# Peptides against a protein of PDB entry 2Q3Z: the designs that were tried, part 16

Target 1, 272 residues: chain A of PDB entry 2Q3Z
Amino acid sequence: YVLTQQGFIYQGSAKFIKNIPWNFGQFEDGILDICLILLDVNPKFLKNAGRDCSRRSSPVYVGRVVSGMVNCNDDQGVLLGRWDNNYGDGVSPMSWIGSVDILRRWKNHGCQRVKYGQCWVFAAVACTVLRCLGIPTRVVTNYNSAHDQNSNLLIEYFRNEFGEIQGDKSEMIWNFHCWVESWMTRPDLQPGYEGWQALDPTPQEKSEGTYCCGPVPVRAIKEGDLSTKYDAPFVFAEVNADVVDWIQQDDGSVHKSINRSLIVGLKISTKS
Target 2, 254 residues: chain A of PDB entry 2Q3Z as posed
Amino acid sequence: YVLTQQGFIYQGSAKFIKNIPWNFGQFQDGILDICLILLDVNPKFLKNAGRDCSRRSSPVYVGRVGSGMVNCNDDQGVLLGRWDNNYGDGVSPMSWIGSVDILRRWKNHGCQRVKYGQCWVFAAVACTVLRCLGIPTRVVTNYNSAHDSNLLIEYFRNSEMIWNFHCWVESWMTRPDLQPGYEGWQALDPTPQEKSEGTYCCGPVPVRAIKEGDLSTKYDAPFVFAEVNADVVDWIQKSINRSLIVGLKISTKS

## One batch from the design tools (peptide; aimed at target 1 Q11 N144 F176 H177)

Design b1_p12_5_s4 (made by RFdiffusion4, then SolubleMPNN; from b1_p12_5, 5 letters changed)
Fold by OpenDDE base, seed 5:
Structure b1_p12_5_s4 (fold): chain B 272 residues (1-272), chain A 12 residues (1-12)
Amino acid sequence: as target 1 above (272 residues)
Amino acid sequence: GDEQLPIGVKPP
């Protein structure tokens, strides 16, 4: 989880699982330096360098910073996400074969955001950075992964009387989504939450004002302890949201229908 | 690699 530089990332769909080879390359020349630059350009460092540096011994702190800095939202982060199949002014997310080129491009262009990433690219880069910083980390793929926007643990679709979805699907389910899990102690929590912690660098929802997610104990998610910092409800929903259809009738009445055909969550953790 | 895509939900 720290030493491996080559691996596989799972993609595809729940019914058709695929994988791609990925070069994490955490030990390649200059990568550690780039990871340190990433830390040195984070908003917390820019605000108070001394305080930021004093906290870098905490994998909890560093993990949260990295989660935020792998995406370029709100900061000078590494990757710009794009999902509309218009990648002509950059590199298609599907073209990347490793983290090293991405990190080098970012650094070599003055920490300018790299175009473009999707979930596995974000996760893979985060994995590289965290491993480089000595934090055992693995990429996780979750099929039928929910994106809950209002923290109610539901994916809600509004439909007319004919079952047609109304408006834009703000809340959605991905065919797959990738994030990382990092091994760390949690001295900031009650005993028993040491171990794998979920971190999600894909910009989906803001956490305390920043597009970052986690760390949250995998155990807390499994046990349904949604009070556990950070971002337990969001991560829980990714793997266990229910899908609800709100069917509006012509008279203005609304009927709640549980969509049992769509099962959220099938998590695969990579082995290293 | 495969593109990340939203799942189309069919009407009930």
Scores: peptide ipSAE 0.359, ipTM 0.839, DockQ to the pose 0.414
OpenDDE base, seeds 1, 2, 3, 4: peptide ipSAE 0.276, 0.299, 0.030, 0.317; ipTM 0.812, 0.824, 0.688, 0.825

Design b1_p12_6 (made by RFdiffusion4)
Pose (drawn by RFdiffusion4):
Structure b1_p12_6 (pose): chain A 254 residues (1-148, 151-160, 170-248, 256-272), chain P 12 residues (1-12)
Amino acid sequence: as target 2 above (254 residues)
Amino acid sequence: SHTTELTRPGVS
């Protein structure tokens, strides 16, 4: 979770899982410096640099800023999202085989966002950043499935959608800032929309808090709960509707 | 009449 520089990102579907190899490259030349630069341009550093550097004692603070800076609403984030099959301005999300070239591109262009990312690209870059800084991190994929004239599927078909698959990262740490028993894997979601409140979204939120439905636990628990849960009910006339099943075959590299 | 409800906390 710290030292291995290559891994797998799972894509495809719940029935046909694809394992896409990936070069996280966290110890390649210039990557650590780029990661320290990423921290020094984060909006909290601009607001209060002395405090920001002091808070870097916490993997909760750093994990939040690190993942949060990958797809940042501010113009200094690492990647720009796009899902319309129109990637001519830059580089397709399906093209990348690693996080390193994106990070170097980002540094070389005045810390401007690199076009383009999709959920697995953001998650992959977040893994590289956090593994470089020493926070044990893994990329995780969740799969969702539809069964087909449903209004539900029409509403979605035609960025908090429910996708065929969605990726995020989990990082390992204690949570002295929370009630006891929430140490361990924390979910961090670097995909784009920081929207409800706060400098960043989404996480870190303990995976246990998600499983337990304890959605008052910081940070951004409802956003992560929504990626692995959806409750759908029909009234034809009360009935459970399985036209949409969310939270299947959640996967990571062994 | 047919009505379908979707519940996703934190999602609008």

Design b1_p12_6_s1 (made by RFdiffusion4, then SolubleMPNN; from b1_p12_6, 5 letters changed)
Fold by OpenDDE base, seed 2:
Order: sequence, then structure tokens, then C-alpha cells
Structure b1_p12_6_s1 (fold): chain B 272 residues (1-272), chain A 12 residues (1-12)
Amino acid sequence: as target 1 above (272 residues)
Amino acid sequence: ERKIELKRPGVS
């Protein structure tokens, strides 16, 4: 999880799992320097360099910074996400074959956001950066992954009497989603939460005002300890949300249907 | 392969 520079990222769907080869390239020339630049342009450094630098020995702190800086939301981060299939003014997310080119482009263009990324691209770049910084990290793929937008652990859809979905469908279930898990101790938590920590660099929801997610102990997610920082409810929902359909009748009445046939979550890790 | 919305069946 540190030394391997090439691996596979899983994609597709639960029924039709696919993979792509990926060059993480954490030991390629200049990549570590770029990772250090990433740290030096993060908002916390710009606000208080001494405080930021004093905290860089903490993989918890660094992981959270990297989660925020891999996306360009809120800062001079690396990647701009796009999902509408309009990539003509950049590079299609599907075209990337490794993290190195992305990071080099970012640095060489004055830390200008690279167009474009999607979840596996965000995750892979985060994986590269974290590995560069000495944090054991792997990419994780979750099939039928939920995006809970209001922290209620539900994916809610509103439907008319004919079963047609109404509204903007802001909450989503994705065929797959990728994030990273990093190995670290958690001295900031109660004992027992050392080990794999989930971090999600895809800009989905803000955490403490920034588009970042984690680190949260995988154990906490497994055990349902949603009080554990950071972002346990969100990550828990990604892997275990319930789906609720609200059916509005012509008379204005609304009734609830919980569909448990669509199982959220099937997680697999990076293979090298 | 891009990230896409999971298709949900209609509710009857």
C-alpha cells in the first residue's frame, strides 16, 4: 500500500464489475515535490503556516487536508469534477491512466485545477499523494454507493401516484463510487480505532465548511459508531443507507415505502 | 466507465 506504484481500480456495477489499470506513481520524479506544494497551498497553510506545518506529522491532519485539496472546491486543489459528459474543454475522466500526469499538469499550470475528474480519479490522486507522504493508502470501490445529502441515512425519492420520480433527485445512488482508506493511529479518538480510515476526496458534501471527508475509522463505520470524527454518518450512509420512496397521491396524501431490495454497498479494495 | 446514477425500479 506504499511501495506499489501500479494497480487496478474497480468500476462498473455490482453485477458487472470492471477494472482499469492505474499508475499511482508515488515514487516517480518530482511527484513528492508536487505533493509538498499541495500542502503549501492548502488554506490552512495560507492562514497560519506555522500551525499547519506543526500538524503535518499527524496523518489524521494530513489525510483531511489531502481529502480537501485533491478536489479544487474551496481552494487551489487539483481536480475539477464533472459528470455531464461534456469534457471538450479538458480531459475526459475516462482518459486518465495514472496520477502522475494529473499532478504534473496541476503543478505546471500554476496549481490550476485540472479538468476533469470523477470519483476514481479523485481517489487515485489522493492515494498517490498520501502514499508519497508515507501514509499507507488504498483505493476502495463501493458498488451501489449512496450520497446522503441531509445526513438522515436515507436516500429519499418523491414519486407521484404513477410511481414517477418527482423533483431534482438531489440524493443519489451511484453504480459505483471510489474513495481511499489510509492506515493510521487515531490518538484523537478513544482506543481501538487505529487501522484503516476512510477518506473521500470527491466533492460531495462539505465537512466543517470544506468539501472533504474523513478520516473516519472503518471500524466505526462497521460498528455503527456515527459519533466518531470525521464524517461518520456520511460515510456510513455511502455503504448502508436505506432507500425511501414517498408516494404522493392525487388527494395530496403521502405514504412511505421503504425498498430494501436495492442493497447499498459492496466494497472491494485496490488490487496491485 | 463513468459514474452514473443507479437505475431504480418503479414503485407499484
Scores: peptide ipSAE 0.031, ipTM 0.680, DockQ to the pose 0.039
OpenDDE base, seeds 1, 3, 4, 5: peptide ipSAE 0.031, 0.029, 0.032, 0.030; ipTM 0.665, 0.709, 0.684, 0.707; seed 4 fails the geometry check

Design b1_p12_6_s2 (made by RFdiffusion4, then SolubleMPNN; from b1_p12_6, 6 letters changed)
Fold by OpenDDE base, seed 3:
Formats: C-alpha cells, structure tokens, sequence
Structure b1_p12_6_s2 (fold): chain B 272 residues (1-272), chain A 12 residues (1-12)
C-alpha cells in the first residue's frame, strides 16, 4: 500500500466492473517535493505555519489536509473537477494515466489548478500524496455511490402526482465513486477505531468550511457510528443511503415512498 | 426512472 507505484483503479458499474492501470509514482523524482509544497500552500500553513508543521506528524491531520488540497476548491489545490464533457480548455479526466503528470503540471504552473479531474483522478492523486508522506493508502471504488447534500442519509426525489421528478436533481447516485482509505491509528477517538480510514478528496460537500472529507474509521461506517469524526454521516450515506420519493398530490399532501429499485453501495477495496 | 450519474465507464 506504500511501496507499489503501479496499480489499478476500478470503474464501470456494479454489473460490469472495469479497471484502468494507474501509475501512482510516489517514488518518482521530485514527487515527494511536490507533496511537501502541497502541504506548504495549504490554508492552515498560511494561517499559522508553526502550528501546521507541529501537526504534520499526525496522519489524521495530514490526511484531512490532503483531502482538501487535492481539489482546488477554496485553496491552491491540485485539481479542478468537471463532469459535463466540456474539457477542451484542459485535459479530459479520462486521459490521465497516472498521478505524476498531474502533480508536475500543478507545481510547474505555480500551483495553479489542473484541468480536469473526476473522482478516480482525485482519489489517485490523494493516494500518491499520502503514500509519499508515508501513510499506507489505497484507492477504493463504491458502485452506486450516493451523494447526500442535506445530511439526512437519504437520496430524495420530489415527484408530482404523475411520478414526474420536480425541481433540480441536486442529490444523485454515481454509477461509481472513488475515494481513498488510509491506515492510521486514531488517538483522537475512543479505542477500536484504528485501521483503515476513509478520505474523500472529490469536492462534494464542505466539512468545517472546506471541501474535504474524513478521515473517518471504516469500522465506524460499518458499525453505523455516525458520531465519529470526521464526516461519518456523509461517508455512511455514500455506501448506505436510502432512496426516497416524495410524491405530492393535488390536494397538497405528500407521500413518502422508499424506492427499492435504487440500491446504494457496493464497495471494492484494492488488494495491492 | 433510475438516475445514475455516469462517470467514466472504466475503459483503459
């Protein structure tokens, strides 16, 4: 999880699992230096360098910083996300074959955001950075992955009396979503939450004002302990959200219906 | 009815 530089990222769908080869390249020349630059341009360092540096021995702290800095939202982060197939002014997310080129481009252009990334690109870059920093990390793929935007553990669709979806479909289910899991102790939590921690660098929701997610113990998610920091409800929803249809009738009444045809979550962890 | 937002199909 630290030493392997080449691997695979799982994609596709639950029914048709595919993978792509990926060069993580954490030991390639200059990559560690770029990872250190990433730390040195993070908002916490800029606010208080001494405090930031004093906390870099904590993989919990570093993981959270990296989660925020891999995306360019709210900071000098690495990647700009885009999902609308309009990539003419950058590089298509589908074109990347490794993290090294992305990180080098970011650094070489004065830490300007690289266009463009999607979830597996964010996850892969985060994996590279965390491995560079000595944190055992793997990319994970979750099929039928939910994006809960209102922290209620539900994917909600509003429908009229004819079953037609009303309003903007802000909440969604990805055919697949990628994030990372990092191995660390959690001295900041009660005993038993050491091990794999989920971190999601794809800018989906803000956590404490920044587009970052985790670390949260995978065990906490499995056990349904949503009180554990960080972002347990969001990560839990990615893998366990229920889909609800709110059907409005002519009389103004609203009926809640569980949509059992939409099953959220099928997580696959890499074994490399 | 099912709204699955498509990402990359996963072709190498």
Amino acid sequence: as target 1 above (272 residues)
Amino acid sequence: ERKVVLKRPGVS
Scores: peptide ipSAE 0.033, ipTM 0.686, DockQ to the pose 0.041; fails the geometry check
OpenDDE base, seeds 1, 2, 4, 5: peptide ipSAE 0.028, 0.032, 0.028, 0.032; ipTM 0.676, 0.679, 0.688, 0.705; seeds 1, 2, 4, 5 fail the geometry check

Design b1_p12_6_s3 (made by RFdiffusion4, then SolubleMPNN; from b1_p12_6, 6 letters changed)
Fold by OpenDDE base, seed 4:
Structure b1_p12_6_s3 (fold): chain B 272 residues (1-272), chain A 12 residues (1-12)
Amino acid sequence: as target 1 above (272 residues)
Amino acid sequence: VRVTVLNRPGVD
């Protein structure tokens, strides 16, 4: 989880799992230096350099910073996310084959955001950075991944009689979503939460005013301890939201679908 | 809460 520079990222759907090769390249020339630059341009450093630097020995702190800095939201972060298939002014998210080129582009253009990323790109870059910084990290793919915007742990679909999803939608579910898990101790938490921590660098929701997510103990998510920092409710919803299908009739009546077609939470981690 | 199923581009 630190030494392997090449691996696979899982994509596709729960029924049709795909993978792509990915060069994490955490030990390639100049990559560590770029990771250090990433830390030096983070908002916390800019606000108080001494305080930021004093906290860089904490993988919890660094993990959270990296989660925020891999996306360019709110800061001089690495990647701009885009999902609308309009990539003509940049690189298609599907074109990337490794983190190294992305990081080099970012640095070489004065820490200008790289266009474009999607979840696996964000996750892969975060994985590279965290590994560079000595934090054991793996990319995780979750199929049927919920994006809960209101922390209610419910994902509700409204369909017409023809099965078509209706209405304005405030929440979403991904066919797959990628984030990272990093191995660290959690001295900031009660005992027992050491181990894998989920971090999500894809800009989905703000955490404490910044587009970042985690670290949150995977154990806390598994045990349903939603009080555990950071962002336990959000991460929990990604992997374990209750999905409800509603059918709307022409008369305005709504009833639950008898057949639950979607399940949240099939998770696969990188093996290399 | 209404949800959109988003299929990520490039996924079969």
Scores: peptide ipSAE 0.034, ipTM 0.691, DockQ to the pose 0.054
OpenDDE base, seeds 1, 2, 3, 5: peptide ipSAE 0.032, 0.032, 0.033, 0.033; ipTM 0.683, 0.685, 0.670, 0.692; seeds 1, 2 fail the geometry check

Design b1_p12_6_s4 (made by RFdiffusion4, then SolubleMPNN; from b1_p12_6, 5 letters changed)
Fold by OpenDDE base, seed 2:
Structure b1_p12_6_s4 (fold): chain B 272 residues (1-272), chain A 12 residues (1-12)
Amino acid sequence: as target 1 above (272 residues)
Amino acid sequence: ERKIELHRPGVS
């Protein structure tokens, strides 16, 4: 989880699992230096360098910073996400074969955001950075992964009487979603939450004002302890949310649709 | 060959 530089990332769907090879390259020349630059351009460092540096010995702190800095939302982060299949002004997320080229491009262009990433790209870059910084980290894939936007542990879809989805932006269930798990102690929590911590660098929801997610103990998610920082409800929903389909009538009434239940969550951790 | 990350089919 630290030393392996080449691995696989799982993709596809629950019924048709696929994978791609990925070069994490955490020990390639210059990559550690780029990771340090990433830390030195993070908003917390820019605001108070002494405080930020004093906290870099904490994998909890560093993990949270990295989850925010891998995406370019809110800061000088690495990757810009895009999902609309219009990648002509950059690199298609599907074209990347490793983290090294992405990080080098980011640094070589003055920490300008790299176009483009999707979940596995975000996760893989985060994995590289965290490994560079000495934090054991692996990429995980969750199939039928929910994106809860209002922290109610439900994915709700509203349809008109014709079954057409209403609204400009609906809550989402990804065919697959990737994030990372990092091994660390949690002295900031009650005993027993050491071990794997989920971190999600894909910009989905803000946490304390920043597009970042985690770290949250995998144990907390498994046990349903949603009070555990950071972002336990969101991560819990990714793997456990219920789906509700509503029909909106002309009179404004909303009725629950009688449909087949949707299954959220099938998590697969990488073997390396 | 590789597909973009998409919503579950039939869901937008």
Scores: peptide ipSAE 0.035, ipTM 0.723, DockQ to the pose 0.059
OpenDDE base, seeds 1, 3, 4, 5: peptide ipSAE 0.034, 0.040, 0.034, 0.028; ipTM 0.710, 0.714, 0.704, 0.690; seed 3 fails the geometry check

Design b1_p12_7 (made by RFdiffusion4)
Pose (drawn by RFdiffusion4):
Structure b1_p12_7 (pose): chain A 254 residues (1-148, 151-160, 170-248, 256-272), chain P 12 residues (1-12)
Amino acid sequence: as target 2 above (254 residues)
Amino acid sequence: ATEQLPIGTDPS
């Protein structure tokens, strides 16, 4: 989770899982410096640099800023999202085989966002950043499935959508800032929309808090709970509707 | 790689 520089990002579908190899490259030349630069341009550093550097004692603080800076609403984030099959301005999300070239591109262009990312690209870059800084991190994929004239599927078909698959990262740490027992894997979601409140979204939120439905636990628990849960009910006339099943075959490299 | 699609959307 710290030292291995290549891994797998799972894509495809719940029935046909694809394992896409990936070069996280966290110890390649210039990557650590780029990661320190990423911290020094984060909006909390601009607001109070002395405090920001002091808070870097915490993997909660750093994980939040690190993952949060990958797809940042501010112009100094690492990547720009796009899902309309129109990637001519730059580079397709399906092209990348690693996080390194994106990080280098980002540094060389005045810390401007690189076009383009999709959920697994953001998650892959977040893994590189956090592994470089020493926070044990893994990329995770969740699969969702539809069964087909449903209004539910139409509403979605035609960025908090429910996708065929969605990726994020999990990082390992204690949580002295929370009630006891929430140490371990924390979910961090670098996909784009920081929207409700706060400098960043989403996480870190303990995976256990998600499983337990303890959605008052910081940070951004409802956003992560929504990616692996959806409750759908019909009233033809009360009935459970399985036209949409979310939270299947959640996967990571062994 | 695989294009990320909204649920129910067929690929191009």

Design b1_p12_7_s1 (made by RFdiffusion4, then SolubleMPNN; from b1_p12_7, 5 letters changed)
Fold by OpenDDE base, seed 2:
Structure b1_p12_7_s1 (fold): chain B 272 residues (1-272), chain A 12 residues (1-12)
Amino acid sequence: as target 1 above (272 residues)
Amino acid sequence: GTQQLPIGEKPP
């Protein structure tokens, strides 16, 4: 999880699982230096360098910083996400084959955001950075991955009497979503939550005002302990959200229906 | 790679 530089990332859908090869390249020339630059341009360092540096011995702290800095939201982070198929002014997310080129481009262009990423790109870059910093990390793919926007552990669809979705889809389920899991102790939590911690660098929801997510113990998610920092409800929903249809009738009445056909969550943890 | 898409949508 630290030494492996090449691996596979799972993509596609639950019914049609695919994978791509990926070069994490954490030991390639200059990559560690770039990771250190990433830390040195993070908002916490800019606010108080001494405090930030003193906390870099904590993988919990570093993991959270990296989760925020892999995306360019709110800071001088690495990647700009885009999903609308308009990639002409950058690099298509689908064209990347490794983290090294992304990180080098970011650094070489004065820490300007690299265009563009999607979930696996964010996850893969985070994986590279965390590995560089000595944190055992793996990429995880979750099929039928929910994005809960209002922290109610539900994906809610509004439908007309014919079952057609109405309005903008604020909440959604991705065909797949990728994040990372990092191995660390959790001295900031009650005993038993050491081990794999989920971190999600894709900018989906803000955590304490920043587009970051985690670390949250995988065990806490498995056991349904949503009080565990950080961001347990959000990560829990990614893999466990229920789907609800609100069906509006012609008379203006609304019927609540549990959608049992849309099953959220099918997680695959990688060995590399 | 393959596009990340909302469920039910086709690749562009």
Scores: peptide ipSAE 0.391, ipTM 0.861, DockQ to the pose 0.582
OpenDDE base, seeds 1, 3, 4, 5: peptide ipSAE 0.360, 0.354, 0.359, 0.373; ipTM 0.829, 0.820, 0.831, 0.826

Design b1_p12_7_s2 (made by RFdiffusion4, then SolubleMPNN; from b1_p12_7, 6 letters changed)
Fold by OpenDDE base, seed 1:
Structure b1_p12_7_s2 (fold): chain B 272 residues (1-272), chain A 12 residues (1-12)
Amino acid sequence: as target 1 above (272 residues)
Amino acid sequence: GDLQLPIGEKPP
């Protein structure tokens, strides 16, 4: 989880699991230096360098910073996400074969955002950076991964009387989603929450005003402790959300129906 | 690789 530089990232769907090879390359020349640059351009460092540096001994703090800095939202972060299949002004997310080229491009272009990434690209780059910084980290894939937008632990679809989905589907379920889990102690929490912590660098929801997510103990998610920082409800929903259909009738009445055909969450943790 | 898609949608 620290020493391996090559691995696989799981993709596809729950029924048809696939994988791609990925070069994390955390020990390749110059990569550690780039990771340090990433820390030195983060908003907290720019605001108060001394305070930021004093906190870099905390994997909790560093993990949260990296989660925010791997995406270019809100800061000078590494990757710009795009999901509309129009990548002509950049690099297709599917073209990347490792984190090294991405990080080098970012640094060599003056910390300009790299186009483009999707979930596994964000996760893989975060994995590289965290490993560089000495934090044991693995990429995880969750099939049928939910994006809960309003923090109610539900994926809600609005339907007409014929069952047709209405609206923009802002809340949705991905065929797959990738994030990372990092091993760390949690001195900021009650005993027992040490171990794997989920971090999600794909910009999905803001946490404390920044597009970042975690760290949150995997144990807390498993046990349903949603009060545990950071972002437990969101991560919980990614793997456990229920799906609800709101069916509007002609008379204006609305019927709530539990959708049992859409099962959220099938998480696979990588072995390396 | 595979594109990340909403479930039920077809890849291009």
Scores: peptide ipSAE 0.414, ipTM 0.896, DockQ to the pose 0.577
OpenDDE base, seeds 2, 3, 4, 5: peptide ipSAE 0.027, 0.412, 0.397, 0.350; ipTM 0.670, 0.896, 0.886, 0.828

Design b1_p12_7_s3 (made by RFdiffusion4, then SolubleMPNN; from b1_p12_7, 6 letters changed)
Fold by OpenDDE base, seed 5:
Structure b1_p12_7_s3 (fold): chain B 272 residues (1-272), chain A 12 residues (1-12)
Amino acid sequence: as target 1 above (272 residues)
Amino acid sequence: GSLQLPIGVKPP
């Protein structure tokens, strides 16, 4: 999890699982330096360098910083996400074959955001950075991954009487979503939450005002302990949200239907 | 590779 530089990232769909080879390259020349630059341009460092540096011994702290800095939202982070298939002014997310080129481009262009990433690119870069910093990390793929925006653990679709989806609701289910799990102790939590911690660098929801996510104990998610920092409800919903169809009739009546055909969450953790 | 896509939504 720290020493492997090459691996696979799972993609596709729940019914048609695919994988791509990925070069994480955490030990390639200059990558460590780039990871350190990433830390040195984070908002917390810019606000108070001494305080930030004093906390870098904590994988909890570093993990949270990295999850925020891999995306360019709110900061001078690495990647700009794009999902509209318009990649002409950058690199298609599907064109990347490793983290090294992305990180080098970011650094070589003055920490300008790299265009473009999607979930697996964010996850892979985060994995590289965390591994480079000595934190055991793996990429995780979750099929039928929910994006809960209102923290109700539901994915809600609003439909008219004809079954047409109403509104521009971004709350949705991805065919797949990738994030990372990092191994660390959690001295900031009750005993028993050491081990794999979920971190999500894809800019989906703000956590304490920043597009970052985690770390949250995988155990807490499994056990449904949603009070556990950080961002347990969001990560829980990614792997275990209920899908609700709200059908609004012309008379204003609303009917709720739970979608039993679509199961949210099929998590695959890499073994490399 | 494959793009990340919303389920039930046309690809962009």
Scores: peptide ipSAE 0.380, ipTM 0.830, DockQ to the pose 0.572
OpenDDE base, seeds 1, 2, 3, 4: peptide ipSAE 0.370, 0.357, 0.376, 0.206; ipTM 0.841, 0.850, 0.864, 0.774

Design b1_p12_7_s4 (made by RFdiffusion4, then SolubleMPNN; from b1_p12_7, 5 letters changed)
Fold by OpenDDE base, seed 5:
Structure b1_p12_7_s4 (fold): chain B 272 residues (1-272), chain A 12 residues (1-12)
Amino acid sequence: as target 1 above (272 residues)
Amino acid sequence: GTQQLPIGQKPP
């Protein structure tokens, strides 16, 4: 996982799985230096360099920092996300073929955010950075991936009496979503949670005030231990949320309907 | 690559 520089990222939909080739390029010239710059511009370093540096031996700490720094939300992070198909003032997320160009652009422009990324771009860059820092990491794709905003493990749609969705669909399901899993021990947890840890660098929800996510043991998610740091409920919901339709009638009454037609979660992990 | 998109929902 650390040594692989070429790979594939899964995209598309649950019914129509696709993949693209991706150059992670963690060993290309200057990439390690860029990863170190990424660490040196993170908010924790800027606040207290000594404390930040003293913790960089912890994959848990570094993973969380990288998760936050791959996106430009709240910091001088790498990528700006955009999903509205208006990419004319930057690079279309679909145009990237590797992490190296993104990281080089970021560094060469004074750590200015790169336009633009979507989930697989965030995940791929995070994968590159983590691998570069010696943390075994793989990209994960989850089809029908839920984005739970209120931590109730549900995706809730509000509908009128005709079944039409009301509101802005803030709680939603992606056709696919990508994040990373990194292999690490968890000395901060009880024994048994070593192994793959989910980290999500796509800015979706704030964790402790920062757009970052994880690390959370994949085992904890599988076993439903939602008390496990970090962000277990959110990651759990991505792969296992139930969908509920709240149907409001003209008289103001509301009917709850479980949507059994939309199944959340189909996770694919890469072998390298 | 393919774009990440919200899944369209049909009426129940």
Scores: peptide ipSAE 0.358, ipTM 0.837, DockQ to the pose 0.417
OpenDDE base, seeds 1, 2, 3, 4: peptide ipSAE 0.307, 0.269, 0.286, 0.279; ipTM 0.825, 0.803, 0.820, 0.821

Design b1_p12_8 (made by RFdiffusion4)
Pose (drawn by RFdiffusion4):
Formats: sequence, structure tokens, C-alpha cells
Structure b1_p12_8 (pose): chain A 254 residues (1-148, 151-160, 170-248, 256-272), chain P 12 residues (1-12)
Amino acid sequence: as target 2 above (254 residues)
Amino acid sequence: SATEELPIGSEP
């Protein structure tokens, strides 16, 4: 979770899982410096640099800023999202085989966002950043499935959508800032929309808080709970509707 | 090869 520089990002579908190899490259030349630069351009550093550097004692703080800076609403984030099959301005999300070239591109262009990312690209870059800084991190994929004239599927077909698959990262740490017992894997989601409140979204939120439905636990627990849960009910006339099943075959490299 | 991320139900 710290030292291995290549891994797998799972894509495809719940029935046909693809394992896409990936070069996280966290110890390649210039990557650590780029990661320290990423911290020094974060909006909290601009607001209070002395405090920001002091808070870097915490993997909760750093994990939040690190993952949060990958797809940042501010112009100094690492990547720009796009899902319309129109990637001519820059580089397709399906092209990358690693996080390194993106990070280098980002540094060389005045810390401007690199076009383009999708959920697994953001998660892959977040893994590289956090592994470089020493926070044990893994990329995770969740699969969702549809069964087909449903209004539910139409509403979605035609960015908090429910996708065929969605990726995020999990990082390992204690949580002295929370009630006891929430140490361990924390979910961090670097996909775009920081929207409800706060400088960043989403996480870190303990995986246990998600499993337990304890959605008052910081940070951004409802956003992660929504990626692995969806309750759908029909009233033809009360009935459970399985036209949409969310939270299947959640996967990571062994 | 990598897979495009699609809205649910929008698969070919």
C-alpha cells in the first residue's frame, strides 16, 4: 500500500470485470517534489500557510487535501473531468497507463488542470500522491447494474450520477478526531463536485461509518454512502424495485 | 483496454 509502484484498477462491469494495470510511479524522479508542490498550492495553504504546514502532521488533513486537490473546483487542481466522448482538447481518460505523466504535465503548465480525467484517473492519481507521502492507499472500484421502460434509467441516461462503475481510494490511518473505533480504512473520493460545504470533497470517511450508516461522521459520509447504496421503491397499487442495483463486487488488488 | 465510464443503463 506504500511501496508497490504498479497495481490494478478494475473496470468493465460487475459481470465482466476488467483489470487494467497501472503505473502509480510514486517514487519516480520529480514526483515527490510535485507532491510537495501540490500541498503548497492548496487553498488552505493560501489562506494560512503556517497553519497548513502545522496540520500536515495529520494523515486526515493530508489525505483530505491530497485527494481533494486532484480534481479541485479551483483552477489549481490536477485534472479536469469529462464524459462526453470528446477528448480532443487533450488526452483521453482511457489512454493513460500511469499517474506520472499527468503529474508532470500538471507541474509544467503552471499547476493547471490536465485534460481529461474520469473517476479511475482521479483515483489513480490520488493513490500516487498519497502513497508518495507515505499514507497507505489502495484504489477501489464499485460496480452498479441496471435491468431494463424504467423512468429511473431514463432520468439518468438522458455529476452525481450512478455509473456502470465508480472508483475512489481508501487510505489507512487512526481517527483521533472522531469517536473511538474508526481507525483503519478511510474512503477518499477525488471525483469533481465539491458542492455541499467545505474546501474539499469527499472524505476521508471511515469505511466502517459507511457500512454502519453513521452518516454524521466527518468527512462527507453521505456522498460515499450514496455510491454504494440506493433504495428504490415502486408504488403501482409499495414494492422494492430492482431496476437499479448499486454496490456490487467492490474490488481492489490483492 | 480501459473502459469508458457510462451512466447507468447507457451500455451498448

